Peptides against a protein of PDB entry 3J47. Designs and how they scored, part 86

Target 1, 121 residues: chain A of PDB entry 3J47
Amino acid sequence: IRLTNQLKSLKGLQSKLKDVVEYLDKVINKELPINHTILGKLQDVFNLLPNLGTPDDDEIDVENHDRINISNNLQKALTVKTNDELMVIYISNLVRSIIAFDDLIENKIQNKKIQEQRVKD
Target 2, 69 residues: chain B of PDB entry 3J47
Amino acid sequence: YEEKEESNLAATKSMVKIAEQYSKRIEEEKELTEEELKTRYVGRQDPKKHLSETADETLENNIVSVLTA

## One batch from the design tools (peptide; made by RFdiffusion4, then SolubleMPNN)

Design b2_p20_2_s3
Fold by OpenDDE base, seed 5:
Structure b2_p20_2_s3 (fold): chain B 121 residues (1-121), chain C 69 residues (1-69), chain A 20 residues (1-20)
Amino acid sequence: as target 1 above (121 residues)
Amino acid sequence: as target 2 above (69 residues)
Amino acid sequence: KTLIEAIEELKKEVEDIKKK
């Protein structure tokens, strides 16, 4: 459920961004008047999005070290963090899989012993 | 959309908590493995079942953590 | 405003454009 909701929000954001781009193209072509309200809100969103465009300013604001994938320069540092987190999760899943496998082996050994006892009776 | 956004925010907050809980889950998993080893020695079935159930619950929680990441 | 709030406001405005 949660993942589906996240995907739905992301798809909704993508659709909205597409509609804004299409609107901007129509405004550039003088087909529609500029909706200043939408443009203002889009600017607010861009101002809150970490700057995607300038690779050169190395001011990795250290405070966002912990928060997921919002924007590309922060996203490179966040990609490293996300990679580390994914690695920890992967190791965790591997350990759980090993334990589950050990239990399956034990269950199989017990079942075999029960069958051997039934054949002796 | 709003319900999903709220769910994503809750998931992100849960990830930080999951990292702390993960360390605890690893310790619980080790205790279960030791109990299974002891159960193999004693030949009693009951502790092994409880160990398997707790390992499965731990695995499910990791899968949910991966899906939230 | 938070980024989340700004995205929600943007979603509302796009919906209002679609209604016109």
Scores: peptide ipSAE 0.416, ipTM 0.813, DockQ to the pose 0.298; fails the geometry check
Fold by OpenDDE base, seed 3:
Structure b2_p20_2_s3 (fold): chain B 121 residues (1-121), chain C 69 residues (1-69), chain A 20 residues (1-20)
Amino acid sequence: as target 1 above (121 residues)
Amino acid sequence: as target 2 above (69 residues)
Amino acid sequence: KTLIEAIEELKKEVEDIKKK
């Protein structure tokens, strides 16, 4: 459920970006009037997005490292953090799988012992 | 979208808790393994079952954590 | 304004464009 919701949010963002691009293309072609409100909000989003375009060295604000949502340059650092988190989760799942496997083996051994006892009776 | 965003936000908050709970889950997993070891030695079904259940819960919580990440 | 809030506002505007 949660992953599906994250994917849905991401797909929603992607669809919105596509709609904005299509809108901008229509405005450039003079087919539609400029929606200033959408453009303003898009600008706000771009301003809140870490600067994709100019690798000006200075605003690697190290402090915002904790929020996954910050765009591409910080997204690289956050992608590293996300990868580390995914790795931890992967290891945790692996450990749980090992424990579950150990229990399965033990259950199988017990079942075999019970069957061997039933054959002796 | 909104419901999913809310779920993602809840999930992100849960991830912070998951980091803390991860240490606890490792402890629970160790307890489970210890109970299995005890059950192997003592032949007591109950501790082994409890250990298996705790491992399964730990696994499920990790899967939920992965889905939350 | 948080990035999340800006994205939400952007989502609302895109939805409003689609309704127009």
Scores: peptide ipSAE 0.416, ipTM 0.816, DockQ to the pose 0.258; fails the geometry check
Fold by OpenDDE base, seed 1:
Structure b2_p20_2_s3 (fold): chain B 121 residues (1-121), chain C 69 residues (1-69), chain A 20 residues (1-20)
Amino acid sequence: as target 1 above (121 residues)
Amino acid sequence: as target 2 above (69 residues)
Amino acid sequence: KTLIEAIEELKKEVEDIKKK
């Protein structure tokens, strides 16, 4: 149950990250306006991700346009890193699901053996 | 630019280390699954269950480690 | 907020954007 929920959450995160990347690409191409709500929530997700970059870069007074590009590049780098981490978690959950399935098959085989013994007695 | 590249390099190195730890844990999990397979041959119920539980715990620790890394 | 909650909130926003 927990693993299935984690896998579902991970798949949802992966899909969302993909949608965010596609959205960011459309914004860069001026096809869509910047959705500040998406960006804010994306920032919240990145802030909740362990700072995989040194926190010391917050002090540079660079002009607003470069900050948006740096934020987008950092978001892109963090998105790629998040995608890699999500991929690792997905693979781990898949392996767990396989092991749990193997155990379930073994339990079914054992239950069948017990039933066959009871029919012989 | 350089500081960002250095930070990305450090992050990448950390990710490689996590991947190595993950690979080692996957191998430990495979060993547990192989012992379960051996226990299927012997028909011993209890060792298989214990091995399965140990594999699940190992995977749980791996996921927690990946989530905390 | 937990990372899980932030992910769920982000999922809701992406779904709301797809509806628009």
Scores: peptide ipSAE 0.400, ipTM 0.820, DockQ to the pose 0.099; fails the geometry check
Fold by OpenDDE base, seed 4:
Structure b2_p20_2_s3 (fold): chain B 121 residues (1-121), chain C 69 residues (1-69), chain A 20 residues (1-20)
Amino acid sequence: as target 1 above (121 residues)
Amino acid sequence: as target 2 above (69 residues)
Amino acid sequence: KTLIEAIEELKKEVEDIKKK
């Protein structure tokens, strides 16, 4: 449930980011007016994103690719963290399953020994 | 979306706690497997049964953690 | 505002734009 909800939130964020990019492209192309409310909220989201790199002041055009890479790096880091957590849960379940199987095999061996003793009586 | 975010925040906090509990559970599971290895040699049923019960409880807690995730 | 709250506000605004 919780991982499924995290995945749903991530998918919702991804879909929303895609819609924002499509909207920004339309605004850049002067096809749609700038929605100031969306732009303000997008700025709030960007301000809450951890500043990964202080790139030095000079080249504005490289900053957008690096900022997209930084947001992608944070999303990648969150995705990696989620994957690591999923791997830990998977390994835990596998180990528990192996122990339960070992116990089941031992119980079967004991039951077989009890049955063999009853046949000898 | 909000219910998923609250569930994801609760899940992420629980997952950090689950990761710590998981490291501890793996160690408990190893100790249990070592006790099973010892009980296979000693021929006493009781420690093996306790190991099986603890492994089952550990499995249930992981299933609940997966179901909660 | 938390990042979560800012993302929720952004979700609501994008949904309001899709309705218009």
Scores: peptide ipSAE 0.375, ipTM 0.811, DockQ to the pose 0.280; fails the geometry check

Design b2_p20_3_s1 (from b2_p20_3, 14 letters changed)
Fold by OpenDDE base, seed 4:
Structure b2_p20_3_s1 (fold): chain B 121 residues (1-121), chain C 69 residues (1-69), chain A 20 residues (1-20)
Amino acid sequence: as target 1 above (121 residues)
Amino acid sequence: as target 2 above (69 residues)
Amino acid sequence: LLDLLNKVLDETKDLTFEEK
């Protein structure tokens, strides 16, 4: 369910971005007047979007490695944090699986011993 | 779209909470393994069963965490 | 098997500690 919702949101964002690009191209080509309302909303969205593009001089101090860094450096830091979290989850799942398998093997050995005892009776 | 955005925000908050609880879940899994070891020595089936059940619960919680991530 | 389980558990704890 969650992954499906995330995928749906991403698809919606992608479609909206495509529509905006198409609209901007039409405005640049003077085919359509600039819709000020759409442009204002888009500008607000761009201002909320992490600055992906210009690696200009703002030394965002590398120290906030632990927090969700949203910008490209921030997005890289977020990606690193997400990767670390996923790795921890993966290892934890592996450990749980190993424990479950150990218990299963022990249960199987016990069941076999019980069956061998019943055959001797 | 809004419902999915809300779901993603909730998922992100849940992920932060999962990260905070992750260490606790690992410790709970370790405790289960110790109980299983003790059960092997004592020859009592009940502690091993309890360990297995708690390991399964911990595994389910990790799967939910992965699905939230 | 138990020794292997404990080893994996110890490794998991170490990784969890390194992430903090």
Scores: peptide ipSAE 0.523, ipTM 0.865, DockQ to the pose 0.009; fails the geometry check
Fold by OpenDDE base, seed 5:
Structure b2_p20_3_s1 (fold): chain B 121 residues (1-121), chain C 69 residues (1-69), chain A 20 residues (1-20)
Amino acid sequence: as target 1 above (121 residues)
Amino acid sequence: as target 2 above (69 residues)
Amino acid sequence: LLDLLNKVLDETKDLTFEEK
């Protein structure tokens, strides 16, 4: 459910961005008048979405620790954080798998002992 | 869209909580391993079964954490 | 095997502690 909602939101955002680009292209081509209300809302969205567009300034603003791949510089820092989190999860899963394997081996040994006792009786 | 945004925010907060819960799960896994050691020494199957079940639950929680990450 | 399991568990705890 959660992943599906996230995917739906991303798809909706992508569609809206596409519509904005198409609108901007029409305005540039003088096919449509500049709708100031739509542009104002878009500017608000861009102000809430920090620097998606400027590739050049490498300053990794460390602040947004959160897992959302927003902007490329932020995305690089977020990618490092995500990589660290994935590493921890991977190691944890490995440890759990080893514990489960140890239990399986012990169960097998016990089953073998039970069978050997039954053969002696 | 708004419902999904709220869900994403809740997910992010949940990830922080999952990290704390993960530390607790590691301790639970350690307790299970000790119980398994005791079970080997005592030769009783019941404590070993309980250890295995808790290890499986811990593994499931890690898988859910990976899927949420 | 049990000793190896405990060793891996200890290593996992150490990694989790370093991430905090």
Scores: peptide ipSAE 0.492, ipTM 0.851, DockQ to the pose 0.009; fails the geometry check
Fold by OpenDDE base, seed 3:
Structure b2_p20_3_s1 (fold): chain B 121 residues (1-121), chain C 69 residues (1-69), chain A 20 residues (1-20)
Amino acid sequence: as target 1 above (121 residues)
Amino acid sequence: as target 2 above (69 residues)
Amino acid sequence: LLDLLNKVLDETKDLTFEEK
């Protein structure tokens, strides 16, 4: 369910972005008048998006660690953080699995002892 | 779309909470191991089962964390 | 086995602490 919702949101965003690009191309070609309302909303969206535009400013602004989805540079830093978090979760899962296996082994040993006692008996 | 965005935001908040709860889960896992150790000394079935159940719950919470990530 | 489990648990705690 969650993954499906994320995928649906991403698809919706992608479709909207495509429509915007097509609209901008038509405006550049003077085929359609600039819709100021759509452009204003798009500009607001771009202002909320971390600046994708200049590859040259190497200043990794350290602050925006939390917003995974926006800008390749921020996305790279967020990818590192996400990888670290995933590693922790993976190790935690391994530890839980080891505990579960230890319990299973002990249960098997106990069951074997009970069976050996019943055979003597 | 909005429902998915809300779900993603909730998932992200859950990740932050998971990081905080991770230390607590590790402690809960340790408590389980101690209960298993106690179960070796005391009546076998119930404490060991409880320890195994809490380990499983800890594992499930980590899996949910991975699925949220 | 229990000692090994405790060791792995301690290592997990240490890793979690280093990530903070």
Scores: peptide ipSAE 0.512, ipTM 0.855, DockQ to the pose 0.009; fails the geometry check
Fold by OpenDDE base, seed 1:
Structure b2_p20_3_s1 (fold): chain B 121 residues (1-121), chain C 69 residues (1-69), chain A 20 residues (1-20)
Amino acid sequence: as target 1 above (121 residues)
Amino acid sequence: as target 2 above (69 residues)
Amino acid sequence: LLDLLNKVLDETKDLTFEEK
């Protein structure tokens, strides 16, 4: 469910971006006037998107490290955080697998011992 | 769009909870290992089985966490 | 086997601690 909703949001964003590009191309070709309402909403989205464009403003507020997927420069710091989280999850899965293997091996040893005892009886 | 944004926000909050749950899962895994060790020492099958079940549950929770990340 | 499990658990804790 969650992955499906994320994919749906990404697809919606992609469609909207495509519509904006098509609109901009039509404005450049003088086929349509600039839709100020769409442009305003897009500008609001861009303002909420961490500034992709100016690498120089050091005000990468270090505090927003938690927001993984949003914007490219923030995305870089977020990518590091996401990588760390993924690493922890991976290691945890490895540990669980090892525990499960340990139990399996011990069960096998016990079963073998029971069989050996039955052959002696 | 808004419903999905709300879902993404809920997902992000869930990721913070996952970090807390991760620490708890590590503890549960350790308890399972101790029970297995005790079972090996005492020759009791029951504690070992309980440890194995707890480890499996911990693994499943981690897999769900990865799928939600 | 138990020693190996404990070793992996310790490594996992160390990694989790470093990420913090």
Scores: peptide ipSAE 0.511, ipTM 0.856, DockQ to the pose 0.009; fails the geometry check

Design b2_p20_3_s2 (from b2_p20_3, 17 letters changed)
Fold by OpenDDE base, seed 1:
Structure b2_p20_3_s2 (fold): chain B 121 residues (1-121), chain C 69 residues (1-69), chain A 20 residues (1-20)
Amino acid sequence: as target 1 above (121 residues)
Amino acid sequence: as target 2 above (69 residues)
Amino acid sequence: LLEFIQELLDKTKDLTFEEK
Protein backbone atom coordinates (compact mmCIF):
# COMPACT_ATOMS: atom_id res chain seq x y z
CA ILE B 1 0.00 0.00 0.00
CA ARG B 2 2.63 2.65 0.99
CA LEU B 3 4.88 1.93 -2.00
CA THR B 4 1.86 2.06 -4.28
CA ASN B 5 0.92 5.47 -2.89
CA GLN B 6 4.46 6.76 -3.38
CA LEU B 7 4.51 5.49 -6.95
CA LYS B 8 1.13 7.10 -7.61
CA SER B 9 2.40 10.43 -6.25
CA LEU B 10 5.52 10.26 -8.40
CA LYS B 11 3.48 9.38 -11.48
CA GLY B 12 1.15 12.29 -10.78
CA LEU B 13 4.08 14.66 -10.44
CA GLN B 14 5.59 13.34 -13.65
CA SER B 15 2.32 13.82 -15.52
CA LYS B 16 1.98 17.37 -14.21
CA LEU B 17 5.53 18.20 -15.23
CA LYS B 18 4.87 16.82 -18.69
CA ASP B 19 1.74 18.97 -18.98
CA VAL B 20 3.75 22.03 -17.98
CA VAL B 21 6.41 21.27 -20.58
CA GLU B 22 3.75 20.82 -23.25
CA TYR B 23 2.14 24.09 -22.19
CA LEU B 24 5.47 25.93 -22.31
CA ASP B 25 6.13 24.55 -25.79
CA LYS B 26 2.73 25.80 -26.94
CA VAL B 27 3.43 29.25 -25.47
CA ILE B 28 6.80 29.38 -27.22
CA ASN B 29 5.00 28.48 -30.46
CA LYS B 30 2.40 31.23 -29.72
CA GLU B 31 -0.42 28.68 -29.76
CA LEU B 32 -1.61 29.39 -26.19
CA PRO B 33 -1.28 32.19 -23.65
CA ILE B 34 0.78 31.66 -20.50
CA ASN B 35 -1.30 30.26 -17.64
CA HIS B 36 0.04 32.48 -14.89
CA THR B 37 -1.64 30.56 -12.08
CA ILE B 38 -0.09 27.21 -12.98
CA LEU B 39 3.30 28.83 -13.59
CA GLY B 40 3.16 30.63 -10.25
CA LYS B 41 2.42 27.39 -8.41
CA LEU B 42 5.17 25.60 -10.29
CA GLN B 43 7.61 28.39 -9.45
CA ASP B 44 6.65 28.06 -5.80
CA VAL B 45 7.35 24.34 -6.01
CA PHE B 46 10.73 25.00 -7.64
CA ASN B 47 11.60 27.56 -4.98
CA LEU B 48 10.83 24.97 -2.31
CA LEU B 49 12.98 22.47 -4.17
CA PRO B 50 16.63 22.79 -3.18
CA ASN B 51 18.50 24.73 -5.86
CA LEU B 52 19.26 22.06 -8.48
CA GLY B 53 20.52 24.40 -11.14
CA THR B 54 23.21 26.85 -10.12
CA PRO B 55 26.54 25.01 -9.81
CA ASP B 56 27.73 28.10 -7.93
CA ASP B 57 30.69 27.00 -5.81
CA ASP B 58 29.16 27.28 -2.39
CA GLU B 59 29.51 23.76 -1.15
CA ILE B 60 26.45 24.23 0.94
CA ASP B 61 27.20 21.01 2.67
CA VAL B 62 23.66 21.28 3.86
CA GLU B 63 24.09 18.41 6.28
CA ASN B 64 20.30 18.26 6.17
CA HIS B 65 20.32 14.59 7.05
CA ASP B 66 16.75 13.35 6.59
CA ARG B 67 14.62 13.14 3.48
CA ILE B 68 14.39 11.02 0.25
CA ASN B 69 15.45 11.62 -3.46
CA ILE B 70 14.62 15.34 -3.60
CA SER B 71 16.73 17.76 -5.76
CA ASN B 72 20.33 16.67 -6.72
CA ASN B 73 22.52 18.64 -4.24
CA LEU B 74 20.25 18.17 -1.27
CA GLN B 75 19.76 14.77 -2.84
CA LYS B 76 23.44 13.97 -2.37
CA ALA B 77 23.35 14.68 1.36
CA LEU B 78 19.96 13.01 1.57
CA THR B 79 21.35 10.09 -0.42
CA VAL B 80 24.05 9.60 2.21
CA LYS B 81 21.44 9.58 4.97
CA THR B 82 19.17 7.28 3.00
CA ASN B 83 22.13 4.99 2.42
CA ASP B 84 22.83 4.87 6.16
CA GLU B 85 19.20 4.10 6.93
CA LEU B 86 19.09 1.39 4.29
CA MET B 87 22.27 -0.09 5.69
CA VAL B 88 20.79 -0.28 9.18
CA ILE B 89 17.68 -1.94 7.82
CA TYR B 90 19.75 -4.38 5.79
CA ILE B 91 21.85 -5.34 8.81
CA SER B 92 18.72 -5.83 10.89
CA ASN B 93 17.27 -8.11 8.26
CA LEU B 94 20.49 -10.10 8.15
CA VAL B 95 20.48 -10.50 11.93
CA ARG B 96 16.90 -11.74 11.88
CA SER B 97 17.72 -14.14 9.05
CA ILE B 98 20.66 -15.49 11.04
CA ILE B 99 18.48 -16.05 14.11
CA ALA B 100 15.85 -17.80 12.02
CA PHE B 101 18.52 -19.98 10.42
CA ASP B 102 19.92 -20.91 13.81
CA ASP B 103 16.48 -21.98 14.95
CA LEU B 104 16.07 -24.10 11.83
CA ILE B 105 19.41 -25.80 12.44
CA GLU B 106 18.50 -26.51 16.02
CA ASN B 107 15.12 -27.89 15.03
CA LYS B 108 16.84 -30.14 12.52
CA ILE B 109 19.28 -31.40 15.16
CA GLN B 110 16.42 -32.10 17.55
CA ASN B 111 14.50 -33.95 14.87
CA LYS B 112 17.56 -36.06 14.14
CA LYS B 113 17.95 -36.92 17.83
CA ILE B 114 14.28 -37.91 18.03
CA GLN B 115 14.70 -40.18 15.01
CA GLU B 116 17.82 -41.77 16.47
CA GLN B 117 15.98 -42.42 19.73
CA ARG B 118 13.09 -44.04 17.85
CA VAL B 119 15.52 -46.38 16.08
CA LYS B 120 17.00 -47.43 19.43
CA ASP B 121 13.60 -48.17 20.93
CA TYR C 1 -2.11 13.18 -4.88
CA GLU C 2 -2.51 15.27 -1.71
CA GLU C 3 -3.82 12.31 0.27
CA LYS C 4 -0.83 10.24 -0.82
CA GLU C 5 1.56 13.06 0.04
CA GLU C 6 0.07 13.27 3.51
CA SER C 7 0.41 9.50 3.84
CA ASN C 8 4.06 9.70 2.74
CA LEU C 9 4.78 12.45 5.29
CA ALA C 10 3.22 10.32 8.02
CA ALA C 11 5.29 7.36 6.82
CA THR C 12 8.49 9.43 7.03
CA LYS C 13 7.71 10.47 10.60
CA SER C 14 7.04 6.83 11.39
CA MET C 15 10.43 5.86 9.92
CA VAL C 16 12.20 8.29 12.26
CA LYS C 17 10.38 6.72 15.18
CA ILE C 18 11.27 3.24 13.90
CA ALA C 19 14.94 4.24 13.69
CA GLU C 20 14.81 5.28 17.34
CA GLN C 21 13.28 1.92 18.24
CA TYR C 22 15.77 0.00 16.09
CA SER C 23 18.34 -0.24 18.87
CA LYS C 24 15.68 -1.69 21.15
CA ARG C 25 14.73 -4.27 18.51
CA ILE C 26 18.36 -5.38 18.21
CA GLU C 27 18.47 -5.90 21.96
CA GLU C 28 15.27 -7.95 21.82
CA GLU C 29 16.86 -10.17 19.15
CA LYS C 30 19.90 -10.74 21.39
CA GLU C 31 17.69 -11.71 24.31
CA LEU C 32 15.94 -14.24 22.13
CA THR C 33 19.26 -15.77 21.06
CA GLU C 34 20.33 -16.14 24.68
CA GLU C 35 17.06 -17.87 25.54
CA GLU C 36 17.56 -20.27 22.63
CA LEU C 37 21.05 -21.11 23.86
CA LYS C 38 19.77 -21.74 27.39
CA THR C 39 16.93 -23.85 26.03
CA ARG C 40 19.33 -25.93 23.94
CA TYR C 41 21.46 -26.60 26.99
CA VAL C 42 18.50 -27.44 29.28
CA GLY C 43 16.70 -29.41 26.54
CA ARG C 44 13.54 -27.27 27.00
CA GLN C 45 11.74 -26.51 23.73
CA ASP C 46 9.50 -23.72 25.07
CA PRO C 47 12.09 -20.94 25.63
CA LYS C 48 13.63 -21.77 22.27
CA LYS C 49 10.28 -21.42 20.54
CA HIS C 50 9.67 -18.08 22.24
CA LEU C 51 13.05 -16.81 21.05
CA SER C 52 12.30 -17.89 17.49
CA GLU C 53 8.92 -16.14 17.57
CA THR C 54 10.43 -12.88 18.82
CA ALA C 55 13.15 -13.01 16.15
CA ASP C 56 10.45 -13.46 13.50
CA GLU C 57 8.49 -10.49 14.84
CA THR C 58 11.64 -8.38 14.77
CA LEU C 59 12.29 -9.42 11.14
CA GLU C 60 8.75 -8.51 10.11
CA ASN C 61 9.09 -5.08 11.71
CA ASN C 62 12.33 -4.48 9.80
CA ILE C 63 10.68 -5.49 6.52
CA VAL C 64 7.84 -3.03 7.21
CA SER C 65 10.46 -0.37 7.95
CA VAL C 66 12.17 -1.06 4.61
CA LEU C 67 8.85 -0.80 2.80
CA THR C 68 8.22 2.52 4.57
CA ALA C 69 11.63 3.88 3.67
CA LEU A 1 25.42 -24.31 16.26
CA LEU A 2 26.57 -21.68 18.78
CA GLU A 3 29.84 -21.31 16.91
CA PHE A 4 27.97 -20.88 13.65
CA ILE A 5 25.68 -18.23 15.18
CA GLN A 6 28.70 -16.44 16.59
CA GLU A 7 30.42 -16.49 13.20
CA LEU A 8 27.35 -15.00 11.55
CA LEU A 9 27.10 -12.33 14.26
CA ASP A 10 30.75 -11.47 13.81
CA LYS A 11 30.28 -11.18 10.07
CA THR A 12 27.30 -8.88 10.63
CA LYS A 13 29.30 -6.73 13.04
CA ASP A 14 32.16 -6.50 10.58
CA LEU A 15 29.81 -5.33 7.85
CA THR A 16 28.33 -2.72 10.18
CA PHE A 17 31.80 -1.52 11.12
CA GLU A 18 32.94 -1.24 7.50
CA GLU A 19 29.84 0.77 6.66
CA LYS A 20 30.63 3.32 9.44
Scores: peptide ipSAE 0.497, ipTM 0.853, DockQ to the pose 0.008; fails the geometry check
Fold by OpenDDE base, seed 5:
Structure b2_p20_3_s2 (fold): chain B 121 residues (1-121), chain C 69 residues (1-69), chain A 20 residues (1-20)
Amino acid sequence: as target 1 above (121 residues)
Amino acid sequence: as target 2 above (69 residues)
Amino acid sequence: LLEFIQELLDKTKDLTFEEK
């Protein structure tokens, strides 16, 4: 469900971007007048998107890693953070699985001892 | 789309909280393992069961955290 | 069984150490 919702949101964003590209191509070809409102919204989206085009390495401000599912450089930093979180969750699950396995083994040994005692009686 | 975005934002906030709780959960798991070891030596079934239950709870919380991430 | 549990605990500790 959660992954499906994320995928649906991403697909919706992709469709919107495609529509914008098609609109821009029509404007360039003089088939449609420049819609200032669409361009303003696109510009706002680009301003909210961390600078995708400028490879300026420096200000990957470590602190803002959590907030912005926004697309490229910040998205790379967020992807690293997400990978670290997934790693922590994976290790935690592994540790819990080990503990649960240890308890199961102990329970099996105890059950075996109880059965051996019942056979002696 | 908006409902999914809101759900993703809520999930991200939950992940931050899970990351903070992760260290605590690891410590709780260690404590459970120590109690299981003590129960094994003392021959009391109750401390071992309690350790197993706490380890299971810690694992479930980690799984929920991973699914939330 | 105790030795097996201890080995699993050691593996868990090693994984936790590698994450740090």
Scores: peptide ipSAE 0.488, ipTM 0.856, DockQ to the pose 0.008; fails the geometry check
Fold by OpenDDE base, seed 4:
Structure b2_p20_3_s2 (fold): chain B 121 residues (1-121), chain C 69 residues (1-69), chain A 20 residues (1-20)
Amino acid sequence: as target 1 above (121 residues)
Amino acid sequence: as target 2 above (69 residues)
Amino acid sequence: LLEFIQELLDKTKDLTFEEK
């Protein structure tokens, strides 16, 4: 369910970005007047969106190094943090799996002992 | 779309808490392992069962955290 | 097996500590 919702959100964002690109192309070609209201909202969205496409390397990389994966340039610093978090989660899952396996093995041994005792009685 | 955006925002806020909760979850897993160890020595299933249940809960919480990340 | 589980737990703790 959660992954499906994330995928749907990403698809919606992709569609909106495509519409924006198409609008910008029409404005460049002078086919449509510049809608200042749409452009202003888009700028606001772009400012609120973690930098999707501006290659200015320096400032965004440093502050968010320790935070979770949302979007590309902030995503580089965020990717490191997300990688660390994912690594921790992965290791924790492995540890839990190993503990669960140990419990299963011991339960099996105990069940075998109980069965052997019942055969002797 | 809006419902998913709200869910993603909630997930992001949850991630900040996940880092702190992760350390606690690891400790809960250790407690389960100790109970299993004790059960091996005492031959009583009850502490081992409790350890297994706590390990499972810790695993589930970690999986939810990964899915939230 | 118990020693192996404990070693894995210790590694998990160490990783968690390094992330703090």
Scores: peptide ipSAE 0.513, ipTM 0.863, DockQ to the pose 0.009; fails the geometry check
Fold by OpenDDE base, seed 3:
Structure b2_p20_3_s2 (fold): chain B 121 residues (1-121), chain C 69 residues (1-69), chain A 20 residues (1-20)
Amino acid sequence: as target 1 above (121 residues)
Amino acid sequence: as target 2 above (69 residues)
Amino acid sequence: LLEFIQELLDKTKDLTFEEK
């Protein structure tokens, strides 16, 4: 359910971006008048988006803590943060698995002792 | 779309909360392991079971965190 | 077995400290 919703949101965003690009191309070609309302909303969205600056400036250390933002530099920082979080989750799962395994081993040892006692009786 | 966006935002906030709770969960897991060790020494099955249950709950929470990430 | 559990716990603690 959650992944499906995320995928649906991403698809919706992609479709909207495509429509915007198509609209901008038509405006540049003077085929359609600028829809001021759509442009204003898009400008607001772009202002909220971290500057999708030129792909060549590798060095913008924008500590943008917010993991979702689509800028390639932000995407790199977010990718690093996501990797760190995934690592933490992986380690946590490993620890839980180890604890569960320890409990299983102990249960097996106890069961073996019970069986050995039953054979002696 | 909006419902999914809200769900994703909630999931992201949950991830941050999970990161904060992770340290606490690790400590809870250690406490359970200590209780299991104590149960081995005392020979009482109940503390061992409780430790195993808390370890399982901790594991489940981590799996949910991975699925949310 | 207890020693093994303790070693695993210590390893978990060390990993948790590195993640902080």
Scores: peptide ipSAE 0.494, ipTM 0.854, DockQ to the pose 0.008

Design b2_p20_3_s3 (from b2_p20_3, 15 letters changed)
Fold by OpenDDE base, seed 3:
Structure b2_p20_3_s3 (fold): chain B 121 residues (1-121), chain C 69 residues (1-69), chain A 20 residues (1-20)
Amino acid sequence: as target 1 above (121 residues)
Amino acid sequence: as target 2 above (69 residues)
Amino acid sequence: LLDFINKLLDETKDLTFELK
């Protein structure tokens, strides 16, 4: 359910972005008037988007903003943070699996002791 | 779309909370393992079962964290 | 974290040995 919702949201965003690009192309070609309301909202979205534009330039210390896939430089810092979190989750799952295995082992030991007692009687 | 966005935001907040509580969950897991060890020595099945149940709960919480990440 | 995992691993090994 959660993954399906995320995928639906991403698809919706992609479609909207495509529509915006198409609209901007039509405006540049003077085929359609500029819709100021849509452009204002889009401009707000772009201002919230981390800068997509320069793949080449150096170490800009862009502050640790959490976990969303929108831009490559912020995405690199977010990728490191996501990797650390995934590592913690992986370790936690491993620990739980070990505990569950320990319980299984103990249950088998008890069963073996019960069987040995029955053979001695 | 909006319902999914809200769900993703809630999931992200949950992940932060899970990270903060991770250390506490590790300690709870250790306590359970000690209780299981004690149950092994005492031969009482009930404490061992309780330890197993808490370990399972700890595992489930980690799986939910993975699904949220 | 690593020390905790290692402790759990050791406990699991001990339990496995007792099952044999």
Scores: peptide ipSAE 0.478, ipTM 0.849, DockQ to the pose 0.007; fails the geometry check
Fold by OpenDDE base, seed 5:
Structure b2_p20_3_s3 (fold): chain B 121 residues (1-121), chain C 69 residues (1-69), chain A 20 residues (1-20)
Amino acid sequence: as target 1 above (121 residues)
Amino acid sequence: as target 2 above (69 residues)
Amino acid sequence: LLDFINKLLDETKDLTFELK
């Protein structure tokens, strides 16, 4: 039962990750805008991942302790990697926002110049 | 264990490649911004719009690359 | 990357100032 539930949760996470990838592909193709709420939810999932892999302190035999430590170190390393990836995504989004803002500013400047020319005519 | 280590190593190598691609895209984005500034001085609207669109596409590709990593 | 972002921010500020 517990193992089956864990497998189900893992499958659910895998499905969600697939959905995120599909969403990102759509964003790349300019089919959809970036949804900050989706990114936030993804971040929350990743922040919870380390906690999902820590077995509760139930009496797991000493031979499993080294394997568990290796697994925990791997999970921690995966969590760090995921955090780094999220940071890169965040920075990329900021850079996009800055570029979009620069474009908006340029458009406003052009509009102002057009208005000034119309007033002189 | 060995298969998992190999998979992690492959994933790490893929991430390094993505980081390199990201760095290149950032440089391309900077170049686009400089061209926009130059175009602003020349008073040509069309080149600036094209540069902006290219910068947006570059950023989109970066986001997808990070998400697929 | 950070230096790049800061440069973009500065450019954006300059553009914003020119619009006012």
Scores: peptide ipSAE 0.426, ipTM 0.837, DockQ to the pose 0.012; fails the geometry check
Fold by OpenDDE base, seed 2:
Structure b2_p20_3_s3 (fold): chain B 121 residues (1-121), chain C 69 residues (1-69), chain A 20 residues (1-20)
Amino acid sequence: as target 1 above (121 residues)
Amino acid sequence: as target 2 above (69 residues)
Amino acid sequence: LLDFINKLLDETKDLTFELK
């Protein structure tokens, strides 16, 4: 469910970006008037997005660099952080799986003992 | 789309908390394994079940954390 | 963490052997 929702959001964002590009192309070609409301919302979105396009601002606080996979330099630090987090989650899942297997094995051993006792009675 | 975006934002905030909780989850998993070991010695079914349930909850939380990352 | 995983793996193997 969660992955499907994330994929749907990403697909929706991609569709919206495509619509914006198409709109901008139509404005450049003088086919449509500039919609100031759409442009303002797009600017707000770009301001909230990590700066994808400016290589020069070295001072983007290292702490925000790790969280959002969207911007290439930020995306690189964020990719590293995401990889580390995925690794931690993978290890945790492995540990949980091992515990669950241990419990299953113990339950099977108990069931076997109960069956052996029933055959002796 | 909006519901998923909200879910993804909540997930990202939860991820930071998950990193802190990860250490705690490992400890909880260890306690579960110890209770299972103790239950193997004591022969009590109920502690083993509780251990298994806590291990499953820990696994589910880790899966949710991976899906959030 | 690794030591804990290895212990759990060894315990799982021992339990699996005992079940056979």
Scores: peptide ipSAE 0.481, ipTM 0.855, DockQ to the pose 0.007; fails the geometry check
Fold by OpenDDE base, seed 1:
Structure b2_p20_3_s3 (fold): chain B 121 residues (1-121), chain C 69 residues (1-69), chain A 20 residues (1-20)
Amino acid sequence: as target 1 above (121 residues)
Amino acid sequence: as target 2 above (69 residues)
Amino acid sequence: LLDFINKLLDETKDLTFELK
């Protein structure tokens, strides 16, 4: 039962990761806008993943406890890695948005200068 | 167990490499923004536009790299 | 990274102020 539930959770996570990759590919291809809310929800899911791997305090023999701890440590490490990747993506998107905004501002300033010149002529 | 550990180690090394590449791309983007700012003050519109376009391309490459990881 | 982001945010604010 427990092993089957873990396998199901891993399969669910794998499916979700696949969906995220597909979403990101669509954003890169300009098919969809960047959705910050989706990214935040993904971060929340990953931050909850370590809690899904905490065994309930059932009396599992000490030898199985070490193996479970190793598996939990691996899962925690994978979660941290995923959080770091998501943070990098978020920052990159933010920086791109700032650059695009700066370009927009410059274009508006140029347009204003052109208008002022036309009024003086 | 060993095969999983090796796979995880390889994945971790790949992530470190991606992080280093990301840091380099961020520095390139910063240089582009500074040049854009300088161009604005000098009234050189064309260099500023080119810098902005290069920064956008750098960010796009970073996103693709993270998606591939 | 954070310093770079903060610098970009400050630059964006300055540009926004100049547009007003």
Scores: peptide ipSAE 0.445, ipTM 0.837, DockQ to the pose 0.012; fails the geometry check

